# Designs tried in a protein design run: peptides against a protein of PDB entry 3V4L. Part 314

Target 1, 386 residues: chain A of PDB entry 3V4L
Amino acid sequence: GQPLAKDKVALLIGNMSYWEHPKLKAPLVDVYELTNLLRQLDFKVVSLLDLTEYEMCNAVDEFLLLLDKGVYGLLYYAGHGYENFGNSFMVPVDAPNPYRSENCLCVQNILKLMQEKETGLNVFLLDMCRKRNDYDDTIPILDALKVTANIVFGYATCQGAEAFEIQHSGLANGIFMKFLKDRLLEDKKITVLLDEVAEDMGKCHLTKGRQALEIRSSLSEKRALTDPVQGAPCSAEALVRNLQWAKAHELPESMCLKFQCGVHIQLGFAAEFSNVMIIYTSIVHKPPEIIMCDAYVTDFPLDLDIDPKHANKGTPEETGSYLVSKDLPKHCLYTRLSSLQKLKEHLIFTVCLSYQYSGLEDTVEEKQEVNVGKPLIAKLDMHRGL

## One batch from the design tools (peptide; made by RFdiffusion4, then SolubleMPNN)

Design b2_p29_4_s2 (from b2_p29_4, 14 letters changed)
Fold by OpenDDE base, seed 2:
Structure b2_p29_4_s2 (fold): chain B 386 residues (1-386), chain A 29 residues (1-29)
Amino acid sequence: as target 1 above (386 residues)
Amino acid sequence: EAKEKSLLTSPGQIVYDEKTGKYVYKDPL
């Protein structure tokens, strides 16, 4: 019969906004598109942008809590990286220059921990450079991996080579994701699917002789990303996993704010990623005696590092949200919260209503505090221990 | 359907703040 997954879980990390390293662009689009495809494949997807070392460690730990016997685990990483002695290192956004293994996450350590969970399938998709880091002479003493016939690595590039972004004037995928996305929904053994992606990359004149997909696999069974999830969650562990994932993806409910002047504001929330949320405000009712009226969000928790210059924009794109603008209501003011993992407390902020009455020259301000609890990934407390 | 939460502002008064040059809502003390 077709193999069944007990469940399917994916962690997607896209690092772009490096402190001490060149900024990237492709990981934004690649994580977003891959998230949407894996959701169509019934994966529970955690999608995270711009993680520090500590945040990456916690994201991996939370991902490992979602894994169990017969669960399919997929890790995708797009960002800076290196390979020393056959060990792959993912570089966090706060990594120093030069970075070392002590500042980075070893993929083979994550694989070891996934094997301890008795997973049904382990897929690693690594969209990073595989050059040696000459500043890191550390030989990782990896404990012996268990012999499991369920591992698949898709490396965006060959050993010792670079992975590339497609330089376009707009948003574009990395080279790997450009070809992967066209085949990812196919009902094929994952190694066959990746081999077809490798052939497509090899036929393209832009990638030929510059970047080639490397596939490493121990996969003895015909397992596909399309494999159906086995029934309703019947185990206590499956219920806990479903609840934990649901908590990490819970948006605040939309709110209607009523001000004393008789203005009504709709406050809404949308997820771009598991750690990125858009707040939008709209005026839904205005008394006729009020000639001008604007609704701003302000006074956010300091941990979110919100620049007021990028808040309360007339378009999602002016906030840096280029992907979800089609799914957002029009004629709002938009604010993008890009670092929800940093939130230690409840998301408390102020809605400020600025308005003018007919025949008064001066503006009036009314303020209302809003508490939306811990939205999305902020429920996992990815900073517990700092 | 997300349940819409209705929030009302506390009763207060609009007062001119000479320091800011703005009318501000103040909670009744």
Scores: peptide ipSAE 0.014, ipTM 0.260, DockQ to the pose 0.009
Fold by OpenDDE base, seed 3:
Structure b2_p29_4_s2 (fold): chain B 386 residues (1-386), chain A 29 residues (1-29)
Amino acid sequence: as target 1 above (386 residues)
Amino acid sequence: EAKEKSLLTSPGQIVYDEKTGKYVYKDPL
């Protein structure tokens, strides 16, 4: 019969905003586009941008909690990285310069933990540099991996090469994602699909002799990303897994706020990533005696590190949101919360209505506090222990 | 103590469909 996945789970990490390293751009678009494609493949996707070492460890631990016997696990990483002695290291945004293995996540350690879950398929897509780190002479004594015939590595680069960003005017994919996205929905064995992506990269004049996809696989079975999920959650554990996945994807409900002046505000929420949410405000009713009114959001939790200069913008793009702007309502004020993984408490903020009456020069303000609970990834309490 | 296994998740409104007993992904729009 056709192979069945018990479930399909993906963790996508895109690190861009490094503290001590060159900033990247491609991971933003690459994680977003891959998220949308994997959703069409019935994956439970987690998309996270700009994680610290601690946040990356917690994200991986949470991903491993989703894995179980016969589950398909996919880990994608886009960011800085290195390869020492055949071990791949993902570099967190807070990593020092130079970074060492003690500041980084070893992919082979994650693979070991995935093998303990008896997963049906383990896919690693590593869109990072694979140069040796000459500042780290530590040979990690990795325990011997179990012999499982279900592992696939796609390395966006050959060993010792750099990953390239296609610098176009505006947002562009990384080279790997540019070719992967065209093939990802094909009903093919995952190793055959990746081999076709490698051929497409090899034919392209931009990538030829600069970047080559390397595929490492033990996959003996015909497994595809298109393999259907088993229809009935047969176990209480699968139900709990689906419930917990559901909880951490729940956006706040849209709210209609009524002010004493008779102005009505629609407050809405959109998710860009599992840790990135856009708040938007719109005036849905204004009394005719009010000539001008604006609804600002303010007083965010300090843990979110919201710069007021990037809040309450007339366009999503002015907040740094370029991907979901087409789907957002027009004629709002927009605010981007890019670090929901940092939220320890409920998301409480103030909606401030500033308005002017006809024939009065003075601006009047009314304020309402809004509590939206823990949105998206903030339900996971990824800060437990800081 | 039921360790509330946190679960990493994609942007979207997951609504519990009481009729089906299933969580349905609604596009957040």
Scores: peptide ipSAE 0.009, ipTM 0.397, DockQ to the pose 0.015; fails the geometry check
Fold by OpenDDE base, seed 4:
Structure b2_p29_4_s2 (fold): chain B 386 residues (1-386), chain A 29 residues (1-29)
Amino acid sequence: as target 1 above (386 residues)
Amino acid sequence: EAKEKSLLTSPGQIVYDEKTGKYVYKDPL
């Protein structure tokens, strides 16, 4: 019979906005497109951009809470990284220059923890450089991995090589994701699927002799990402897992704000990623005596590092949101909250209505405070303990 | 003409589907 997954869970991390390292671009598109593909495969996907070391550790811990016996676990990482002594290290955005193993997440440590959960499949997709870090001579004493025949590594590049971004004037995939996305939905054993992706990369004139996919696996069973989730009544553990994932993905409800002047504002929320939310405002009712009317959001929590210069834009693209812009309501003002993992308290902000009456030169302002609780990943309190 | 089903799902709300007992993405629109 076809193998069944007890559940399917993915953690996708895209690090781009490094403090001490070259900024990347591809992880934005790659995490987004992979999220949408894995959702079509019935994965519970947590998608996170621009994580610090502490935030990455907590994201992995929360991912491990979603894992259990017979669950399929997929970790995707796009960002800076290195490989020392066969250990892969994911580099957080706050990593120093030079970074070392103590500043980075070891993928083999995560694999050990996944093996302790008795997972049905462990897939690592690593879209990172695999060059040795000559500044880190630490040999991690990894405990011996359990002999489990359910491990697959897809490395975007061969050992000792660099992963490349396609230089385009716009947003584009990394080289690995460009080929992976075309095959990811195929009902094939995951190692066969990745081998076909490796062949496609090898046939492409852009990638031939520059980047080659490496596959490492111990996968003895015919497991695919398409394997159906077991439809048995949700065990208490499966219910808890569903609830835990749902908490990390619950958007605030859209609300209609009514101002004293008789203007009505629709306030809406959209998830770009598990830690990235778009707020949008639209005027849904305006009295005829009001000739000009703008509704902007302000007074955000300081822990979100929201630059007012990037808030209240006439397009999603002007906020840095290029991917979800087609699916957002038109004719709004848009604000992108890109670091919801940093939110310590409830998301409280002000909606300010600025308006002008016909025949009055002076602008009038009305303000309403909005409390939307903890949106998306902020419900996991990933900063608890700092 | 294969309609390229846009694999881009809109920024979906997570809703509980009582029929499936699963949380599912729904279009907010």
Scores: peptide ipSAE 0.008, ipTM 0.367, DockQ to the pose 0.014
Fold by OpenDDE base, seed 1:
Structure b2_p29_4_s2 (fold): chain B 386 residues (1-386), chain A 29 residues (1-29)
Amino acid sequence: as target 1 above (386 residues)
Amino acid sequence: EAKEKSLLTSPGQIVYDEKTGKYVYKDPL
């Protein structure tokens, strides 16, 4: 019969806004598009941008809590990275220059922990550089991996090569994701699917002789990303896993705020990634005696590091939100919260209404505090231990 | 203390489908 997955879980990490390293662009689009494709495949998808070392460790720990016997696990990473002695290292955004193994996450250590969960399939998609780091002479003593015959690595590049971003005038995929996305929904053994992606990359004049997909696999079974999820949760742990998944994606409900002047504001929320939310405000009712009226959001928790210069924009694009702007309501003010993983408390903020009456020169302000609880990823308390 | 197993996952409105007893993802439209 067709293999069944007990469940399907993916962690997608896109690091682009490095502190001490060149900034990337492709991870934004690549994580977004891969998230949407894996959702169509019934994956429970974590999508995270711009993680520190500590946040990446916690994201991996949380991902490992979702894994269990017969669960399909997929890890995607797009960002800076290196390979020393056959060990792949993912570079966090806060990594020093030069970075070392002590500042980075070892993929083979994650694989060891996934094998301890008795997973049905382990897929790693690594869209990073695989050059040696000559500043890191550490040889990781990896414990002997179990022979599970269920491992697949897709490396966007050959050993010792770089991953390339195509400099286009706009948002574009990385080279690997450009070819992967066209085939990802195909009902094929995952190694066959990746081999076809490798052929497509090899035929492309842009990629030929510059970047080649490397596939490493122990996969003995005909397993596909299209394999159906088992219909009933088999255990209490699977039920808890499904409930916690649901909680970590629950957006705040849209609110209608009423001010004393008779102005009504709609406050809405949209998710771009598991750690990225757009807040939008719109004026839904204005008394005719009010000539000017604006609704600003302010007083965010300090943990979110919200620059007021990037808040309350007339377009989603001015906040840096280019991917979900088509699905957002028009004629709002938009604010992008890009670091929800940092939120230790409830998301409490102020809605400030500024307005002017006809025939009065003075601007009037009214304020309302809003508590939306812990949105999205912030429900996970990823910082429980700092 | 049972470490509440936390669950990172994809953006969207998760709605409980009372008919199926399942959580379904709705794209934020």
Scores: peptide ipSAE 0.023, ipTM 0.455, DockQ to the pose 0.015; fails the geometry check

Design b2_p29_4_s3 (from b2_p29_4, 15 letters changed)
Fold by OpenDDE base, seed 1:
Structure b2_p29_4_s3 (fold): chain B 386 residues (1-386), chain A 29 residues (1-29)
Amino acid sequence: as target 1 above (386 residues)
Amino acid sequence: DAKEKSLLTSPGKIVYDEKTGKYVVEDPL
């Protein structure tokens, strides 16, 4: 019969905003588009941008809690990286320059832990450089991997090569994602699908002789990303997994705030990624005696590092949100919270209404505190252990 | 279209009322 997945879980990490390294752009679009495709494939997707070493470790640990016997696990990474002695290292945004293995996450260590979960399929899609790091002389003594005939690696580039971002003036995919996205929904064995992606990359004049997809696989079974999820969760572990994923993706409810002046504000929330949320405010009612009014959000938790210069923008794009702007209401003020993984407490902030009466020169302010609990990934307490 | 929007936005359809030039929250019935 067709193989069944007990469940399907994906962790997607896109690192762009490096502290000590060149900033990237492609991971934003690549993680977003891959998230939407994997959701169409009935994957539970956790999508995370700009993680520190500690946050990446915790994201992997939380991902491993979603894995169990016969579950399909997919890890995608887009960012800086290197390969030493056949070990792939993902570089966190806080990695020093030069970085070493002690500052980075080893993919083969993650694979070992996934094998301990008795997963049905392990897919790694690594959109990173595979150049040797000459500053890291560490030979990791990795324990011997179990012989599981269920591993697939798709490397965006061959060993010793760099992955390239094509600098277009707009939002563009990385080279790997550009070809992967066109085939990802095909009902084919994952190694056959990736081989077709490799052929498409090899035919393209931009990539020919510069970047080649490398596939490494032990996959003996005909498993596809399209393989159906086995029906209703029969185990307590499957229920826990579903609840944990649901918690990590729960948005705050939209709120209608009423001010003493008779202005009504709609406060709304949108998810861009599992750790990225947009807050938007709109004036839904204004008394006629009020000539002007604006609703600003302020007083965010310090852990979120919200720059007031990037808050309360007239467009989502001015916040750095280019992907979900079509699904947001128009004529709002927008604020992007890009680091929800850092939130230790409830998201408490102030809504400040500034308004002017007809015939008064002075502006009046009214304020309301709003508590929306822990939004999205902040519910997983990724900071447990400091 | 409709299923994608439900995953990205909080419960509560903000609808633009062209007559009033205002966004109205349609309460989910």
Scores: peptide ipSAE 0.008, ipTM 0.332, DockQ to the pose 0.013
Fold by OpenDDE base, seed 5:
Structure b2_p29_4_s3 (fold): chain B 386 residues (1-386), chain A 29 residues (1-29)
Amino acid sequence: as target 1 above (386 residues)
Amino acid sequence: DAKEKSLLTSPGKIVYDEKTGKYVVEDPL
């Protein structure tokens, strides 16, 4: 019979905005496009940008709690990384320069933990540098992976190679994602699919002799990312799982705010990633006596580290949102919340209406506080361990 | 107190409802 997944879960991490290291650009587009493809494959996808060490550990621990017997797990990482003595490390955005294994997540440790879950398939995709770190001579003593583990690794670079970003103009995929996206929806054994991606990369003049996909697999069974989820009545655990993911991806409802002056504002919300939300405001009604009016969002929780200079932009692109800008309403003010994982409390903020009456030089302000609860990934309370 | 187990766990197909701006579990019926 066709193999069935008990469930399908994916964690995608894209680190770009490093504190002490060169900033990347490819992870933004790669995580976004991979999220959309995996959703078409009936994966439950958590997509996270710019995680600290602590946030990465919590995201991985939460992901490992999803994995169970017959579940399909996919972990994707795009960012800086290194490989020492056959151990691969993912570098968090807050990693010092130089970083060590104590500041980084060991891929082989995560794999050991994934293997203990008796999963139907584990896929780990690494789009990172695999250069040696000469500042870390730590040799982790890792237990050998069990030969029976249905594990597949894809590395977008070989050991000791740097990842090449093809940064031509604006929004570009990383090299690996460029070839992976064209094949990811194919009903093929995942190792065969990745071997075909490796061949396509090897034929490309940009990648030939510079970057190669390395595949390591213990997968004995015919498993594909297209394998259907088992449609039997969801166990109580399965229903709980569904409700939990739905909660972690629930956007706030759009609101119509009414001000005392008779101005009506539409407040809307859009998800770019599981930890990235865009707030937009639009004037939907203005009395004729009001000549000018603008609706600003302000007074955000301090945990979000929002610079007011980057809030209330006339375009999504000025906030750093390039992917969802086509689906957003036009003629709004836009604010991008890029660190929802840091939110400990409810997202409470102020909508400030600034307006001018015909024949008065003075601007009038009205303020309304808005509580939208815990949006998106903030419902997971990734900080409950501190 | 049922410790709220990990929120990442979900088995049903989840669809974005463009009308509500919410991710909804599509009932597999």
Scores: peptide ipSAE 0.006, ipTM 0.327, DockQ to the pose 0.015; fails the geometry check
Fold by OpenDDE base, seed 3:
Parts: C-alpha cells; sequence; structure tokens
Structure b2_p29_4_s3 (fold): chain B 386 residues (1-386), chain A 29 residues (1-29)
C-alpha cells in the first residue's frame, strides 16, 4: 500500500544578517519558497529567519516536541556553516569571528534527538558551506547513532566546497533551492527526487564543476514527501502537536479603530515567516472636513529592535518585505517586525493618527494603544532563559 | 465558535474543521 505519515513537520532556518560574518541574501527567498511548497505537501512548517545560538537551540527543541513515532521530520538550513570530521555545524547570526563548535549547532546531535522520537522519516537539507574550519580543532565526542534506516541528507555542496550565490540584480534563489523547487512536489522516493535534482544541477552550465549536490541516505523504505498524512488525529499527542503548531502560527485579528475626529482605521496583520510579521494601516473612513490623514504605528517593545526609519512605509518593499507584497492590501502604511522570537511580553504599540482640517495649518494627533497579545512564534516564549 | 485565525500566507483562515478534527487552511475563494 502507499506509505502513510503519522504527521509531517518541518523546521526551516535561514540565517542572513550575521553580526561578525558576510551577510547572505538567498536564505530569504529559499526559506519562503520552500515553506510554500512544503505546505502544499501538508507539512506543518515553522520558518525562522536570523536566529542567535540560543534562539536556534530553542527552535530545535520546539521542533523536537512536534516529532513522534511515525512523524516525518524535515530540517532545512540555509546560512554559514562548516564540516569538521564528518560533522556538520550550522552557524548562528551572533557567532563570533572566528566561530567554533561551542558557538554552533551540530546537525548530528539533532539527528540523535530525532532518532529518539522514533520518527518515520528524517530529512536534512543543508544549504551551507562545507569547508573545514581550521580555527576549530575540537573533535566532537558524538554518542553512537542508533541504526535507523530512515535518514536522508541532502548537502547543497560537496565536502570542502562553498555554496555560490548567483549574483543577479534582484532577489534570487540559492543554487540548490533553484533546482529543488522544480521537483519537490513530485511523487517520488525522496532519495530518487534528490538524485534527479543532483542530475539537473550537474547538467546546468552555471553549476557544472562549481557546485554539486551530495546525497547521504540510510533510507531502506519507499518514503516520499508526497506521502499522505493519516486522516484524523489518532492520539492525544497528535492533537497536542496540532494545537502547539496552530498557536505558533496564529496572527492577530484585524481591528477597526475609531478616532474622536470621526476617522476610521483598519489595522491588519500578515505573516511573512513564523518570526516575521507585517503590520499595515489603512484609512477606511475620513470626514470631508479632514483634508489629509495618516495612521502611524509607534512605541513598539524595545525587544523587537525596530528602527523607526524603516517603519510606516508607503510600500511593503520599502520595509524589506518583497515576498508577500502581492497578497497585502494596497495604499496602506506598512511596518515589518522581523524578530518576533525576541518578544518577551505582549505586543503593545501605539496607533497615531496625524490629520489636518480644512482651513487649519496645524496638524492634529490622536493616539490609541493596541494590545494584540503574543503573535505567531512569540507564543512559544523562545526567549525563556535569557 | 469557529475562531477564525489567519496563518502565515494570504488570509486563508485556519478553521478548525470539527468534521475532520484538522486545522484546515481555507483558501480564500
Amino acid sequence: as target 1 above (386 residues)
Amino acid sequence: DAKEKSLLTSPGKIVYDEKTGKYVVEDPL
């Protein structure tokens, strides 16, 4: 019969905005496109950008809580990384220069923890450099992995190679994601699908002799990313997993604010990633005596590190949101919150209406405080312990 | 009370389908 997954869970991490290392661009588009494709495959996807070491550890721990017997687990990482002694290390955005294994997440340690969950399939897609780090002489004492015939590694590069960004004048995929996205929805054994992606990369004149996909697998069974999820939640644990994922992806409800001047504002929310939300404001009613009015958002929690120069933009693109701009209402002011994992408290902010009456030179301001609770990933309290 | 909760993509409401016991993204028609 067709194999069934008990559930499907994916953690996607894209690190770009490094403090002490070269900034990347490809992870933004790659995590977004992979998120949309995995959702079409009935995956519960957690998508996170620009994580510190502590935030990456917590993201992995929350991902492991979603794993159980017969669940398909997929970990995707795009960012800086290295490989020492056959161990793969993912580099957090706060990693020092030079970084060491003590500042990084070992993929084989995550694999050990996934094997303890008795998962039906473990897929690792590692879109990172695999050069040796000569500043790290630490030999990780890894406990012996259990012999499970359900592991697949897709390495975007050969051992000792760099991942190359194709410098196009715009937002472009990384090389690996460019070829993976064209095949990811195919009903094929995951190792066959990745082998076809490797062939496509090998035939392309841009990638030939520069970057090659490496596949490592113990997968003895025919398992595909297309394998259907079992129908009803068959256990209390499956219900808890569904509720936990749904909490981490709940947007605030849209609000209609009424000001004393008779202006009505629609306040809306959209998610770009599990830790990235766009706030938008629109004027839905304006009295005729008011000639101009704008609705600004301000007074955000300090934990979010919001630069006011990048808030309240006339387009989503001016906030740094290029991916969801087509799905947003037009003619709003837009603000992008890119670090929701840092939010310790409720998201409380001020909506400031600035307006002018016909025949008055001075602008009038009215303010309303808004509490939207903990949006998206902020419900998991990933900052607990800082 | 079907609490309409919007998720990550376009305002596909996650509706808890009581018949299937699943959270379903309703694609906006």
Scores: peptide ipSAE 0.007, ipTM 0.379, DockQ to the pose 0.013
Fold by OpenDDE base, seed 4:
Structure b2_p29_4_s3 (fold): chain B 386 residues (1-386), chain A 29 residues (1-29)
Amino acid sequence: as target 1 above (386 residues)
Amino acid sequence: DAKEKSLLTSPGKIVYDEKTGKYVVEDPL
């Protein structure tokens, strides 16, 4: 019969905004497009941008809690990385220069932990450089991996090579994601799908002789990303997994704020990623006596590191939100919260209405505090203990 | 409403652990 997945879970990490390393651009688009494709494949997707070492560890721990016997696990990483002695290391955004294995997440350690969960399929898609790090002479003593015939690695590049970004003036995919996205929805054994992606990369004049996909697998069964999820949750653990994922993807409800001047504001929320939310405000009612009014959001928790210069923009794009802008209401002020994983407490902020009456030169301000609880990934409390 | 009612028919009690911020299965005693 067709293999069934008990469930399907994906963790996607895109690191771009490195502190001590060159900034990347492709991971933004790549994580977003892959998220949308995996959602069409009935994956429970956690998508995270710009994680520190501690945040990456916690993201992996939360991902491992979503894994169980017969669950399909997919880890995608786009960012800086290296490969020493056949071990792949993902580099966090806070990694020092030079970075070492002690500052990085070892993919083979994650694989070990996934094997302990008795997963039905383990897929790693690594869009990172695979050069040796000559500053790291440590040989990790990895415990012996279990002999499981359910592992697939897709490396965006050959061993010892670099992964390339297509430098365009706009948003563009990385080379790997550019070809992967065209095939990802195909009902094929995952190793066959990746082999076809490798062929497409090899035929392209941009990638030919520059970047080649490497596939490593032990996959004995015909498993595909299209494999259907087994129906209703058969266990309490499966229901807990569904609730835990749903909790991590719950947006705040949209609010209608009423000010004393008679202005009504719609406050809305949109998810760009599991740790990235757009807040938008719109004037839904204005008395005729008010000639101008704007609704600003301010007084955010310090943990979110929100620069007021990037808040309250007339377009989503001016906030750095290029991907969800088509799905957002028009004629709002937009604010992008890009670090929801850092939120320790409830998201409390102020909506400030600035307005002017006809025949008064002075602006009037009214303020309302808004508590939206813990949005999205902030419900997982990834920063507990810092 | 309808989703909460399905939780009551599970062989284990699903509890939200406020300390961990996670859903946990309590084994039926």
Scores: peptide ipSAE 0.009, ipTM 0.352, DockQ to the pose 0.009

